# Peptides against a protein of PDB entry 5A53: the designs that were tried, part 195

Target 1, 230 residues: chain A of PDB entry 5A53
Amino acid sequence: LVENVKQALFIPGQSCNKNLHDIMVDLSALKKPDMKRFNRKNDIHPFEDMSPLEFFSEKNDCSLMVLMTSSKKRKNNMTFIRTFGYKIYDMIELMVADNFKLLSDFKKLTFTVGLKPMFTFQGAAFDTHPVYKQIKSLFLDFFRGESTDLQDVAGLQHVISMTIQGDFQDGEPLPNVLFRVYKLKSYKSDQGGKRLPRIELVEIGPRLDFKIGRIHTPSPDMVTEAHKKP

## One batch from the design tools (peptide; made by RFdiffusion4, then SolubleMPNN)

Design b2_p24_8_s2 (from b2_p24_8, 12 letters changed)
Fold by OpenDDE base, seed 1:
Structure b2_p24_8_s2 (fold): chain B 230 residues (1-230), chain A 24 residues (1-24)
Amino acid sequence: as target 1 above (230 residues)
Amino acid sequence: MFYKPVDPADYAEELQAFEEFLSN
Protein backbone atom coordinates (compact mmCIF):
# COMPACT_ATOMS: atom_id res chain seq x y z
CA LEU B 1 0.00 0.00 0.00
CA VAL B 2 1.57 3.26 -1.14
CA GLU B 3 0.64 5.83 1.47
CA ASN B 4 0.09 9.44 0.56
CA VAL B 5 2.84 11.85 1.52
CA LYS B 6 2.49 12.70 5.20
CA GLN B 7 1.45 16.25 5.98
CA ALA B 8 3.20 18.29 8.67
CA LEU B 9 1.58 20.90 10.90
CA PHE B 10 3.79 23.56 12.49
CA ILE B 11 2.27 25.05 15.63
CA PRO B 12 3.62 28.11 17.42
CA GLY B 13 3.16 27.64 21.15
CA GLN B 14 2.31 30.42 23.55
CA SER B 15 5.99 31.04 24.25
CA CYS B 16 7.05 31.05 20.59
CA ASN B 17 9.47 33.90 19.85
CA LYS B 18 10.90 35.49 16.71
CA ASN B 19 13.86 33.12 16.54
CA LEU B 20 11.63 30.06 16.76
CA HIS B 21 9.29 31.55 14.21
CA ASP B 22 12.18 32.05 11.79
CA ILE B 23 13.44 28.51 12.42
CA MET B 24 9.92 27.21 11.86
CA VAL B 25 9.64 29.03 8.54
CA ASP B 26 12.99 27.76 7.29
CA LEU B 27 12.57 24.16 8.42
CA SER B 28 9.02 24.00 7.08
CA ALA B 29 10.24 25.24 3.69
CA LEU B 30 11.96 21.86 3.31
CA LYS B 31 8.58 20.17 3.78
CA LYS B 32 6.74 22.15 1.09
CA PRO B 33 4.22 21.55 -0.37
CA ASP B 34 3.20 19.06 2.34
CA MET B 35 3.17 21.53 5.20
CA LYS B 36 0.71 23.71 7.12
CA ARG B 37 1.54 26.47 9.60
CA PHE B 38 -0.65 28.08 12.20
CA ASN B 39 -0.38 31.84 12.30
CA ARG B 40 -1.70 32.14 15.85
CA LYS B 41 -0.08 31.00 19.05
CA ASN B 42 -1.67 28.03 20.79
CA ASP B 43 -1.32 27.22 24.48
CA ILE B 44 -0.36 23.54 24.26
CA HIS B 45 1.58 21.47 26.79
CA PRO B 46 1.96 18.06 25.14
CA PHE B 47 3.62 16.29 28.07
CA GLU B 48 0.77 17.38 30.35
CA ASP B 49 -2.18 16.94 27.99
CA MET B 50 -1.88 15.41 24.52
CA SER B 51 -5.58 15.83 23.63
CA PRO B 52 -5.22 19.20 21.84
CA LEU B 53 -2.56 17.76 19.53
CA GLU B 54 -4.71 14.75 18.71
CA PHE B 55 -7.54 17.13 17.91
CA PHE B 56 -5.32 19.18 15.57
CA SER B 57 -3.99 16.03 13.93
CA GLU B 58 -7.49 14.87 13.08
CA LYS B 59 -8.89 18.28 12.13
CA ASN B 60 -6.00 19.10 9.79
CA ASP B 61 -5.29 15.52 8.64
CA CYS B 62 -1.66 15.85 9.71
CA SER B 63 0.21 12.87 11.11
CA LEU B 64 3.30 15.01 11.72
CA MET B 65 3.34 18.01 14.03
CA VAL B 66 5.97 20.37 15.41
CA LEU B 67 5.25 22.54 18.45
CA MET B 68 7.47 25.61 18.87
CA THR B 69 8.01 26.70 22.50
CA SER B 70 10.70 28.42 24.53
CA SER B 71 11.39 28.70 28.25
CA LYS B 72 14.39 29.13 30.53
CA LYS B 73 14.56 25.37 31.01
CA ARG B 74 13.75 24.47 27.39
CA LYS B 75 15.03 27.23 25.13
CA ASN B 76 14.16 27.07 21.41
CA ASN B 77 12.28 23.82 21.90
CA MET B 78 10.84 21.99 18.92
CA THR B 79 8.56 19.19 20.04
CA PHE B 80 8.18 16.71 17.19
CA ILE B 81 4.97 14.69 17.36
CA ARG B 82 3.78 11.78 15.26
CA THR B 83 0.26 10.40 15.33
CA PHE B 84 -1.18 7.08 14.27
CA GLY B 85 -4.90 7.10 13.66
CA TYR B 86 -4.86 10.66 15.01
CA LYS B 87 -3.60 9.37 18.37
CA ILE B 88 -0.18 10.27 19.71
CA TYR B 89 2.39 7.70 18.63
CA ASP B 90 5.59 9.35 19.85
CA MET B 91 7.01 12.72 20.86
CA ILE B 92 10.50 14.12 21.24
CA GLU B 93 11.79 17.50 22.35
CA LEU B 94 14.66 18.85 20.26
CA MET B 95 16.05 22.14 21.52
CA VAL B 96 17.85 24.29 18.96
CA ALA B 97 21.21 25.59 20.18
CA ASP B 98 21.94 29.32 19.95
CA ASN B 99 24.46 28.83 17.12
CA PHE B 100 21.70 28.15 14.58
CA LYS B 101 21.86 29.57 11.05
CA LEU B 102 18.88 30.51 8.90
CA LEU B 103 18.52 30.17 5.14
CA SER B 104 19.29 33.88 4.85
CA ASP B 105 22.73 33.22 6.34
CA PHE B 106 23.71 31.13 3.31
CA LYS B 107 24.13 31.92 -0.35
CA LYS B 108 20.76 31.78 -1.99
CA LEU B 109 20.60 28.83 -4.35
CA THR B 110 17.75 27.63 -6.50
CA PHE B 111 15.82 24.82 -4.88
CA THR B 112 13.25 22.48 -6.42
CA VAL B 113 10.23 22.47 -4.14
CA GLY B 114 8.83 19.02 -3.42
CA LEU B 115 11.84 17.03 -4.55
CA LYS B 116 12.75 14.19 -2.18
CA PRO B 117 15.98 14.63 -0.23
CA MET B 118 18.81 12.22 0.21
CA PHE B 119 19.65 11.32 3.80
CA THR B 120 22.83 10.63 5.69
CA PHE B 121 22.96 9.51 9.31
CA GLN B 122 26.38 9.68 10.92
CA GLY B 123 26.87 7.79 14.17
CA ALA B 124 26.48 4.13 15.08
CA ALA B 125 23.94 5.01 17.78
CA PHE B 126 21.35 5.80 15.09
CA ASP B 127 21.11 2.04 14.61
CA THR B 128 21.60 0.83 18.19
CA HIS B 129 20.40 3.39 20.74
CA PRO B 130 16.61 3.65 21.20
CA VAL B 131 16.51 7.47 21.33
CA TYR B 132 18.61 7.93 18.20
CA LYS B 133 16.64 5.19 16.46
CA GLN B 134 13.52 7.22 17.18
CA ILE B 135 15.17 10.37 15.80
CA LYS B 136 16.23 8.53 12.65
CA SER B 137 12.72 7.16 12.19
CA LEU B 138 11.19 10.57 12.84
CA PHE B 139 13.27 12.50 10.31
CA LEU B 140 12.91 9.82 7.66
CA ASP B 141 9.17 9.92 8.26
CA PHE B 142 9.12 13.71 8.21
CA PHE B 143 11.09 14.37 5.02
CA ARG B 144 11.02 11.20 2.91
CA GLY B 145 8.27 12.59 0.68
CA GLU B 146 7.30 10.45 -2.27
CA SER B 147 8.77 7.02 -2.79
CA THR B 148 11.38 7.04 -5.53
CA ASP B 149 13.19 4.34 -7.43
CA LEU B 150 16.80 3.84 -6.36
CA GLN B 151 17.76 4.43 -9.99
CA ASP B 152 16.66 8.04 -9.62
CA VAL B 153 19.14 8.88 -6.86
CA ALA B 154 21.27 10.84 -9.33
CA GLY B 155 18.31 13.13 -9.95
CA LEU B 156 18.02 14.22 -6.33
CA GLN B 157 19.13 17.73 -5.46
CA HIS B 158 19.70 18.04 -1.74
CA VAL B 159 20.94 16.09 1.26
CA ILE B 160 19.69 16.16 4.82
CA SER B 161 22.59 15.18 7.05
CA MET B 162 22.19 14.21 10.69
CA THR B 163 25.26 13.65 12.85
CA ILE B 164 25.62 12.62 16.48
CA GLN B 165 28.05 15.07 18.04
CA GLY B 166 30.73 12.81 19.48
CA ASP B 167 30.94 9.47 21.23
CA PHE B 168 29.17 8.71 24.48
CA GLN B 169 28.94 5.93 27.03
CA ASP B 170 26.00 4.53 28.93
CA GLY B 171 24.87 6.92 31.65
CA GLU B 172 26.34 9.99 29.97
CA PRO B 173 24.21 12.81 28.59
CA LEU B 174 23.10 12.17 25.04
CA PRO B 175 25.15 14.16 22.51
CA ASN B 176 23.44 16.72 20.29
CA VAL B 177 22.24 15.87 16.82
CA LEU B 178 23.66 18.14 14.13
CA PHE B 179 21.12 18.89 11.40
CA ARG B 180 22.60 20.11 8.10
CA VAL B 181 21.19 20.59 4.61
CA TYR B 182 23.33 20.54 1.48
CA LYS B 183 22.69 21.14 -2.19
CA LEU B 184 24.41 18.69 -4.49
CA LYS B 185 26.54 20.02 -7.33
CA SER B 186 27.67 17.52 -9.91
CA TYR B 187 30.59 18.21 -12.21
CA LYS B 188 31.16 16.13 -15.29
CA SER B 189 34.76 15.02 -15.16
CA ASP B 190 36.14 15.51 -18.69
CA GLN B 191 38.07 12.29 -18.29
CA GLY B 192 36.49 9.91 -20.91
CA GLY B 193 35.86 6.90 -18.67
CA LYS B 194 32.55 6.14 -16.83
CA ARG B 195 33.96 8.10 -13.96
CA LEU B 196 31.24 8.99 -11.55
CA PRO B 197 30.66 12.73 -11.67
CA ARG B 198 32.51 14.67 -9.03
CA ILE B 199 30.00 15.65 -6.38
CA GLU B 200 30.32 18.75 -4.26
CA LEU B 201 28.02 19.54 -1.36
CA VAL B 202 27.17 23.15 -0.61
CA GLU B 203 25.46 23.95 2.67
CA ILE B 204 22.18 25.78 2.09
CA GLY B 205 20.66 25.77 5.58
CA PRO B 206 19.08 25.85 7.96
CA ARG B 207 21.83 24.77 10.35
CA LEU B 208 20.42 23.37 13.59
CA ASP B 209 22.13 21.68 16.53
CA PHE B 210 19.49 19.72 18.47
CA LYS B 211 19.75 19.07 22.18
CA ILE B 212 17.57 16.10 23.12
CA GLY B 213 14.87 16.70 25.73
CA ARG B 214 11.84 14.75 26.92
CA ILE B 215 10.58 11.73 25.02
CA HIS B 216 7.26 9.95 24.80
CA THR B 217 7.31 6.43 23.37
CA PRO B 218 4.33 4.42 22.17
CA SER B 219 2.92 1.47 24.06
CA PRO B 220 3.90 -1.98 22.80
CA ASP B 221 0.32 -2.49 21.63
CA MET B 222 0.40 0.72 19.63
CA VAL B 223 3.73 -0.26 18.06
CA THR B 224 2.26 -3.58 16.98
CA GLU B 225 -0.82 -1.91 15.53
CA ALA B 226 1.12 0.86 13.78
CA HIS B 227 3.53 -1.54 12.08
CA LYS B 228 0.92 -4.13 11.20
CA LYS B 229 1.21 -4.91 7.52
CA PRO B 230 -2.14 -5.18 5.82
CA MET A 1 -6.02 7.77 6.80
CA PHE A 2 -3.80 5.68 9.06
CA TYR A 3 -0.22 6.68 8.40
CA LYS A 4 2.31 4.15 9.62
CA PRO A 5 5.49 5.29 11.31
CA VAL A 6 8.62 4.62 9.30
CA ASP A 7 10.72 1.62 10.17
CA PRO A 8 14.33 2.59 9.45
CA ALA A 9 15.06 -1.02 8.54
CA ASP A 10 12.82 -0.62 5.50
CA TYR A 11 15.03 2.23 4.29
CA ALA A 12 18.40 0.61 4.86
CA GLU A 13 18.98 -0.12 1.18
CA GLU A 14 17.97 3.38 0.16
CA LEU A 15 20.26 4.93 2.76
CA GLN A 16 23.11 2.74 1.58
CA ALA A 17 22.49 3.84 -1.99
CA PHE A 18 22.69 7.47 -0.88
CA GLU A 19 25.94 6.88 0.95
CA GLU A 20 27.46 5.10 -2.01
CA PHE A 21 26.38 7.87 -4.35
CA LEU A 22 27.73 10.62 -2.09
CA SER A 23 31.05 8.84 -1.49
CA ASN A 24 31.96 8.86 -5.20
Scores: peptide ipSAE 0.545, ipTM 0.928, DockQ to the pose 0.826
Fold by OpenDDE base, seed 5:
Structure b2_p24_8_s2 (fold): chain B 230 residues (1-230), chain A 24 residues (1-24)
Amino acid sequence: as target 1 above (230 residues)
Amino acid sequence: MFYKPVDPADYAEELQAFEEFLSN
């Protein structure tokens, strides 16, 4: 089944502030052209009532949504939501730490809109821990864009890097996830022979450290249905 | 449209290709 590129809807909540708005703009820029943004604040509380989000998903044909809210307890909170058949599949709160950097904080570099990123995930927990597995799935789902063959890798321009900040044991608070975006800089090696071009990574932003908040996971039945191969 | 959530296992080969490319 060839699926179209998933569309994302960014929704300012009632408590959305300037910082969150700026973060929203910069993060959503990485999803262009497959992104919509609401200009008006919406009173949505997804962990209390999910029905408004399901309505927006269906109305806008967006299977990806991000709700921007902020409170003292949950400052700079980005709630990432996925739907299946316009019903809530999963949700996760990712709170942006105060040390964030916007695109304007980095050197302006040429960027091709719509080109899919490369991904790197640093931390074993991305493959073993259920929460970090969800995060990995989410960000792959969010930014993968169009399907490409392996031969097209050399044509990609930027990397989304996600790193688990430190080790943790059972019962400990989950470490933050460090979100970084880099542009590839290729240097022609003048040295004779089949030397692969030297690649340097230049950070382009945004820079976001995510603190993990509340999570909603799908029912086993929904998981089975969502992953059914036709 | 019924968009399926991504299974990271389906992208393992692609992720490996990225890592290999970035390590060179």
Scores: peptide ipSAE 0.559, ipTM 0.932, DockQ to the pose 0.845; fails the geometry check
Fold by OpenDDE base, seed 4:
Structure b2_p24_8_s2 (fold): chain B 230 residues (1-230), chain A 24 residues (1-24)
Amino acid sequence: as target 1 above (230 residues)
Amino acid sequence: MFYKPVDPADYAEELQAFEEFLSN
């Protein structure tokens, strides 16, 4: 059974500001047509009470959610939530650094709405460190779209790039994750052979540097249930 | 519908295909 494309719900929290709203709009544009946005602020504190998010997941049939909040301690905070069976599976706070760029800050380049992205993950920790493994899983889950044949890779138009900002050792603060989006430009090589086309990547935005905050991980029982093959 | 969380291991082949395509 091919699972339907997962739907995302973007939720302004009570402390959502203009910057977070703009970031929300731009990030959610990459998830079109498989996203919903609330227009009203909601007083939700997911690390204190998860029940409102579970309610929204079920009511809106969204297994992906993003809560937008901001405080002195957690400025420009995007809480990414996944549900399984409309129950919280995992959560992670990703705080957007002040150096963010919106789509309006880049040259307007159009891409086909609904076409799945390519992905690149830079940093060994995406495959070895639990937190970065969760981030990798989350963003793949969030943006993978429809399952396509590998033969269709040449038809894809944009790339989501995730990079761990530098090396780190045990006990050190976790480096930021750099989120970048590129449009792919393909040039026919005039060189007469079956040479692969030359590819150029042009940044299209948004540009987000994520500082890692609080994390909620599923119980071992929930992991087993969620990954159980039918 | 129950949506299962993505296992990155299931996408390893696809990610490799992207890397190969983008490296050319």
Scores: peptide ipSAE 0.548, ipTM 0.928, DockQ to the pose 0.840
Fold by OpenDDE base, seed 2:
Structure b2_p24_8_s2 (fold): chain B 230 residues (1-230), chain A 24 residues (1-24)
Amino acid sequence: as target 1 above (230 residues)
Amino acid sequence: MFYKPVDPADYAEELQAFEEFLSN
């Protein structure tokens, strides 16, 4: 079953500010052409009432949503929402730290819109810790784009890198997730017979450090239904 | 259309391919 590329809807909340707007624009650029943005602010509180998001999901046929809000407690908050059957599957608050960099802060490089990124996840917790597993799943879901053959890896141009910032123990606050985007530069190495292309990564932005906030996880029944293979 | 959430396990091979490609 070839699933269509998931569409993302970016929603400015009532408290959306200029910084969040800029972040939204830059992050959503990575999701083009499979992205919609609302221009008007919407008063949505997803952890209080999820129904508006479900409505938007269905109305816009978007299984991915990002709500942009900012408060004293949750500054630069991007709430990532996924729906299954237009019902909320999971949500996670990812607050962007103040040290963020926009695309304008980097050298502009040519970029093919719609080309699938490569992914790298650095940190063992991405495979073992439920929160980081959710984040890994989320970002794969968000940016994977079209299913491509493994043979086409060499044709990919950019990498989305996610890194857990440091080690942590049980009961400690969860480290931030460092979101980085790189463009690949391949150089033909003229050194001896095997033209293994030398690959260099150039950061292109945006640069986002995500602080993990509130999380909503699906019910076991919903998990079973959502992962049911036909 | 019902879009299924991604299981990272289903992408393990692809992720490995990326890692191999980027490590060269």
Scores: peptide ipSAE 0.562, ipTM 0.932, DockQ to the pose 0.837; fails the geometry check

Design b2_p24_8_s3 (from b2_p24_8, 12 letters changed)
Fold by OpenDDE base, seed 4:
Structure b2_p24_8_s3 (fold): chain B 230 residues (1-230), chain A 24 residues (1-24)
Amino acid sequence: as target 1 above (230 residues)
Amino acid sequence: MFYKPVDPDDYEEELKAFEEFLSN
């Protein structure tokens, strides 16, 4: 069973500001054509009441959602939500640091809308730490797009890179996750023999440093249900 | 349709292919 590409819904919260709106627009551009955006602000507090998000998931047939809010305690907060059967599966707050860059801050490069990205994850914690495992799963789920054959990798044009900012020990605050997007440039090497194409990466944006906030994890029963192979 | 959360383990081969491609 080939699963359909997951649809994402971007929701401005009541406290959404211009910066968050711009970030939302740029990040959602990477999810086209499988993306919807609300134009109106919605007063949603997902860690207090999840029912409005479940309603939106079902009504819009979106299993991925991003809520844009900002407060003194949680500035530039992007709450990423996944649903299973239109019920909340997991949530994570990712707050965008002030050093963010928009697409307009980079040289405009043409890209094919809807083409699947490549992914790179830098940091051992993406495979060992539960929070970073969730982040890895989330972003793979969010931007994977269509399943492609491994033979088609050479046809892919851009890379989503996620890096854990530094090492950390148990009990320390979790380091930020650095979100970067690159376009691939392939050059024919003129050097004799095996013409290994030289690949260069050019950053295209957006550039986002995510501070990790609150997390909601699924119940064990929901995990079992969600991972049942048909 | 019930969309299942991605298991990162299901993507290991694809991630390795990306790494191999980007390392060349």
Scores: peptide ipSAE 0.473, ipTM 0.908, DockQ to the pose 0.802; fails the geometry check
Fold by OpenDDE base, seed 2:
Structure b2_p24_8_s3 (fold): chain B 230 residues (1-230), chain A 24 residues (1-24)
Amino acid sequence: as target 1 above (230 residues)
Amino acid sequence: MFYKPVDPDDYEEELKAFEEFLSN
């Protein structure tokens, strides 16, 4: 069963500021056309009451949501939410560091809307640590788009790169996740031989360093249900 | 529609293909 492309809903919280709005716009541009945005601020506190998010998930038929909030304690906070059957599956707070760059900070390049990205995950913890596994899963879910044949990889235009910023030990604060987006530039080698085109990556933005905040994980029962193969 | 959360393991082959492509 080919699942339909997951739709994302971007929700400005009550404390959403201009920076978060701009970040929201730029990040959501990567999710077009499978994205909705609310224009109005919504007073949602997902770690206090998840019911409004479940309602929005169902009402908008969006299994992916991002809540934009900012406070002194949680500045530039993007809460990523996934639902299963319109019930909260997991949530993670990713706070954008102040060193962010918007699309406008990069050279404008032509971009095909709706084309799925390539992904790179840098850091062993993406495969071993539960939080980073969740992040990996989340971003794959968020941006995978349509299923493509492996033969179509050469037709893809951009790369979403996620890097864990440095090594860490158990009990230490979790390093930030560096979110980068690159466009592929292929150069034809002048020599008419079977040489694979040289690929260069050009950063196109946005550039986001995510500090990991609060996390909600699904119940074991929900995990089992969500991963049941028909 | 019930959308299943992605298991990263299901994407391993695709991720490898990306890595291979990007490494060339």
Scores: peptide ipSAE 0.493, ipTM 0.915, DockQ to the pose 0.805; fails the geometry check
Fold by OpenDDE base, seed 3:
Structure b2_p24_8_s3 (fold): chain B 230 residues (1-230), chain A 24 residues (1-24)
Amino acid sequence: as target 1 above (230 residues)
Amino acid sequence: MFYKPVDPDDYEEELKAFEEFLSN
């Protein structure tokens, strides 16, 4: 059973500013056509009351949500939310560092809307550390799009790259996650042999460095229910 | 529709295919 592509809802919070709005527009462009955006600000505090988000999930049939807020303590904060059965499954705050770049900061290239990305994850912690495992799961879930056969990999046009910024030990603050997007350029090798085409990556944006904030994890019962194969 | 969260282990083969493709 091929599951339908998950839909994302982008929500400006009450404290959403111009920078966050621009980031929202650019990040959501990567999720087209499977994306909705609210035009009005909504006063939502997900770590205090999750009920408004569950309501929006059900009303808009979106299992993915992003809330855009900013404060002195949590500047440029993107709260990523996933729902299961329109109930909150997990949440994570990812704060965008001030050194971000928008799509307008890069050379404009043609892009096929709706084509799924390739993914790369750099850092062993994506496979071993619970928080980075959640981030890996989240971004795969968010941007995977339609399921394609492995034979079609050569037809994909762009790469979402996520990198953990440096090594860390237990008890240390978690390093930022570097979010980068590249377009593939393939060159035919002139040598008549079966050499694989040379691939070059060109950064297309946005460029976001995510600082990890608060996290909500699902209950064990919800995990069991969500992973039950029909 | 019940949207299941992604299990990264289910995508390991696909991620390996991407890595192989991008390493060439």
Scores: peptide ipSAE 0.495, ipTM 0.914, DockQ to the pose 0.799
Fold by OpenDDE base, seed 1:
Structure b2_p24_8_s3 (fold): chain B 230 residues (1-230), chain A 24 residues (1-24)
Amino acid sequence: as target 1 above (230 residues)
Amino acid sequence: MFYKPVDPDDYEEELKAFEEFLSN
């Protein structure tokens, strides 16, 4: 069963400010055409009551949601939510550091809307640590788009790069995840026919450093149900 | 529609293909 492309709903929280709005606009641009944005602020506290998010998931037929909130304790907070059957599957708070860059901070490059990105994940913890595994799963789920054949990789135009900022040991605070977006520039190598074209990556934005906050994980029963092959 | 969460293991081949493409 080829699932339809997952739709994302971006929700301004009550504490959403201009910076968060701009971040929301730029990040959601990467999800076009498979995104919706609310124009009005909504007073939602997902770690206190998840019911409003489940309602929005069902009403808008969106299995992906991002809630934009900001407080002194959780500044520039993007809460990423996934639903299964319009019930909350998992949630993670990713707080954007103040050093963020918007699309307007980069040279304007032409971008084709709707093309699937390439992905790169830098850091062994993406494959071993539960939190980073969740982040990897989330962003793959969020931006995967349409299924493409491996032969079509050369036709892709941009890369979403996620990097764990440094090494860490058990019991230490989890390092930030560096979110970067690059456009591919292909140059014809004048050298003999078999060499792959030289590829250069040009950063196009947005640039986001994510600090990891609170996490909600699904119950084992929900995991089993969600991963059941039809 | 019931959308299943992504299993990263299902994308390993695709990720390897990206890495190979970007490393050249």
Scores: peptide ipSAE 0.482, ipTM 0.911, DockQ to the pose 0.813

Design b2_p24_8_s4 (from b2_p24_8, 14 letters changed)
Fold by OpenDDE base, seed 2:
Structure b2_p24_8_s4 (fold): chain B 230 residues (1-230), chain A 24 residues (1-24)
Amino acid sequence: as target 1 above (230 residues)
Amino acid sequence: MFYRPIDPADLEAELQAQEEFLSN
């Protein structure tokens, strides 16, 4: 079953600031053309009332949403939301650390809109820990784009890399997730007449360190329903 | 059309396809 590409809706919250706006623009560029952005701030508090998000999901036909808010307690907060049947499936707060870099902070490289990224996940917890498993699932779901045979892809141009910042033990705060984006550069190395394809990774931005905040997980029943293949 | 979150099987398939693509 070839599913349609999931569309993402970026929503400025009431407390959205310039930094968050810039981050939103840069991150959403990676989701083009399958992205919508609201130009107006919306007073949404998803962990208090999820109904407005469900409404927006349905109205805009976006199963992916990102709410941009900032407070003293949750600075530069990107709440990532997924819906199933326009109902909230899961949510996770990812707060961007102050050391973020925008696309403008990197060398401007030609980027083709709509090409499918590759993914790398560094850290064993991405496969074992529920929160990091959710993050892995979320970002794959968010950025994978069309379900096409990679062989038919005219080229993989970029890699989305996510790294858990260090080891942690039970009861300790969850380490940040380091979000990095690299462009693949294929060079033909002329070494001794053998052209070996050499692939180099060049960071293109944005650079985001995500602090993990609040999480909403689906009910077991919703998980079962959401994963039913027709 | 109901959009479904990616299931674990599809997730693994995506990553496997990527690995195969890079290995060929």
Scores: peptide ipSAE 0.493, ipTM 0.922, DockQ to the pose 0.522
Fold by OpenDDE base, seed 4:
Order: structure tokens, then C-alpha cells, then sequence
Structure b2_p24_8_s4 (fold): chain B 230 residues (1-230), chain A 24 residues (1-24)
């Protein structure tokens, strides 16, 4: 069964501000054409009541959702949600630090809509720590696009990079995750008469530093059901 | 349609395919 590309729904919450709106626009551009966006604010509190999100997932046929909210305790908060059978599978709050950069802050480079990204995850905790494992799974699931043989891909144009900001020990606050996007530039270098392909990475934005907030994890039974191959 | 979250095996397969692509 070739699964269709997962669609993402971006939802401005009641407390969504201009900065969050701009971040939403830029991040959602990386998910085009597999993205929907609400223009109206919605009063949703997913950690109090998940039912509205499940309703939106089913109504819009989107298994991925991002809720944009901001408060004094949770400034610039992006809640990432995944659903299974239009029921909440997992959620994670990722708060954007004030040092964010928008696409407009970088040199305008040509970007082809719909090309599959490459991924880099930097930090051992992405493979060992439950929270960072969830983040790794989420972002790969969110941006991987079509499940095709890479040999059949018309081209890879960009890299999504996730980096854990520093080391940490048990009982310490979880370090931020640095989100970066790079464009691949191929140059023919003349070294000694042999043209070797040289690949350079150029940052294109957006630049986001994520502070980790509240998390909802699926029940063991839901995990088993979600991973059953037909 | 039932969408399923990516399982760990599919996740590793995606990253491995990427590594193989870059090595060729």
C-alpha cells in the first residue's frame, strides 16, 4: 500500500500574534504543496481538550497539525500534533526563541516547491533519549514527503538540520533544538584537471531555536496498533 | 484514509537510503 503524502494543517490559536503568523507562513512554505492553513484564529487548548484537533484532522484530512499560541509562560509556542485514524497520537510543544530569522532575512534563492528534503540530526540523544527520539520521528515524518526511491527523485534541493544545543545530564533541563534549513549548491571544481563535484550548503531559513515544553505520548496499545502493517 | 505515524524501521530506512544516495 503506497501511503499518500501526509498533509499538514497550520492553525492560529486565539493568542497567535504577528511574529507567530510570520513563522507559520515560512515554516509551512517548506511543506508545500501538502499544507493547509487556517486564516481565522481558533480557541484551542490541546492539553485540556484534544477533541477540537481530532475534529479538524478528520474534516481536513490532515494527519499533521501545528497550533500557534503565545502566553507569558509559553511564548511563541508551536504545538506539533500527529494523528492516527484522526485520533491524537502524540503532541509536543516547541517554543520559538526570540532570536528567530525569517526567510526574508536570508538572500532570496530559487526554491522548487515539492522537492524531497534531506535530514541531519546532530546529537546522541536523538537516538537514546525518549523526548529527542520523538522530535526526530516527528520532523522526519512531517517533512519527508513522498515515499519514493531516492534514485527516482528529480532532485534533492535542501537539507533540514536539527541540532541539540549542548550536553545535558539526568535531572537537568532539556537543551533547545536548533532548526536550520540549507540549500544544496553543486559546483564543478577544477582540481588538477579533474572536475570533481563540490556540494556547498547555504542557509535559506527559517532559523528557529526550539525550547521543549509539554509532551503527550501515545499509549502502548496505540503504538502497537499504529505500527501494524496491513 | 488512515495515516500512520512513521515507525522506527521506516525512519531508519529513510535515513539509510539518504546515506546510500549521497555515497553514489
Amino acid sequence: as target 1 above (230 residues)
Amino acid sequence: MFYRPIDPADLEAELQAQEEFLSN
Scores: peptide ipSAE 0.496, ipTM 0.921, DockQ to the pose 0.532; fails the geometry check
Fold by OpenDDE base, seed 3:
Structure b2_p24_8_s4 (fold): chain B 230 residues (1-230), chain A 24 residues (1-24)
Amino acid sequence: as target 1 above (230 residues)
Amino acid sequence: MFYRPIDPADLEAELQAQEEFLSN
């Protein structure tokens, strides 16, 4: 069964500001052509009432959503939402630190829309800690695009890198996740008469440091239903 | 259409395929 590419909907909340709007535009560019953006602000509070998001998911046929909000307590907050059957599956708040960089802050490079990224996850907690496991799952699910054979090198363009900022112990605040995007450059090096493939990574943006906020996890029953193979 | 979150097994399979690709 060929899985259809999941579509993402980017929603500016009522408190969305210029910085969040710019971040939204740049991050959503990585999801093209499988993304939609609302131009109008919507008063949505997903941790209080999820029904508006479920409505938007169904109406726009988007199983992925990102809500852009900002407050004193939760500045530059990107709430990532996934749905199953247009019902909320999971949610996570990721607040962008003030040191963010936009695509315009990097050297302009040629970009082909729709090419599949590779992924790197740095930090053991991505495999062991439930919150970071959710983040890993989310970003893979969000950006993996089409199910293509990786043997087609022409289909790979960039790397999405996520790094946990430092070690932590139980009961400590969760470290930030560093989001970086790199373009793959392949060079033929001629060293000693042997042509060795050389791959270089060039950062292209955006650069985002995510502080982890509130989380909603699915019920065990919903997990079972969502992972049933047809 | 039912959109399903990525299955953990599918997630690991994709990352494994990536590692194999980079090793060849």
Scores: peptide ipSAE 0.494, ipTM 0.922, DockQ to the pose 0.542
Fold by OpenDDE base, seed 5:
Structure b2_p24_8_s4 (fold): chain B 230 residues (1-230), chain A 24 residues (1-24)
Amino acid sequence: as target 1 above (230 residues)
Amino acid sequence: MFYRPIDPADLEAELQAQEEFLSN
């Protein structure tokens, strides 16, 4: 089944501030052209009532959503939501630490909209721990774009890197996830008559450290239905 | 349209394809 590229809807919550707005703009730029943004604040509390998000998902034909809210307890909070059949599949709160960097903080580089990213996940927990497995799944699902044969090298431009910040044991707070974006820069190095292609990674932003908040997981029945191949 | 979250098999296939691409 060739699935259409998933569309993302970015929603400013009632408590969205300028910093969150800027973060929203920069992160959503990585999802162009498959992204919509609301210009008006919406009073949505997804962990209390999910119905408004399901309505927006259906109305805008977006299976991916990001709600931008901020409070003292949950500062710079990006709630990532996925839907199946316009019903909530999963949700996760990712709070951006104060040390974030915007695209404007990095050297301006040429960026082509719509090119497929590569991904790197650093940390064993991405494969073993339920929360980090969800994060891995979410970000792949969110940014992978078109299912293309990577043999079309011309379609790769940047790397999305996610790193778990340190080791942790059971019962300890979950470490932050470090979100970094790099552009692939190809150099033709003429070393000894052999042109060795050298690829360098240049950070382009945004730079986000995510603190993990509340999580909603689908029921086993919903998982089964969502993964059924037609 | 019923959009489906990425399944584990597709997820692994994506990462494997990337690894193969980088190794060639």
Scores: peptide ipSAE 0.492, ipTM 0.921, DockQ to the pose 0.543

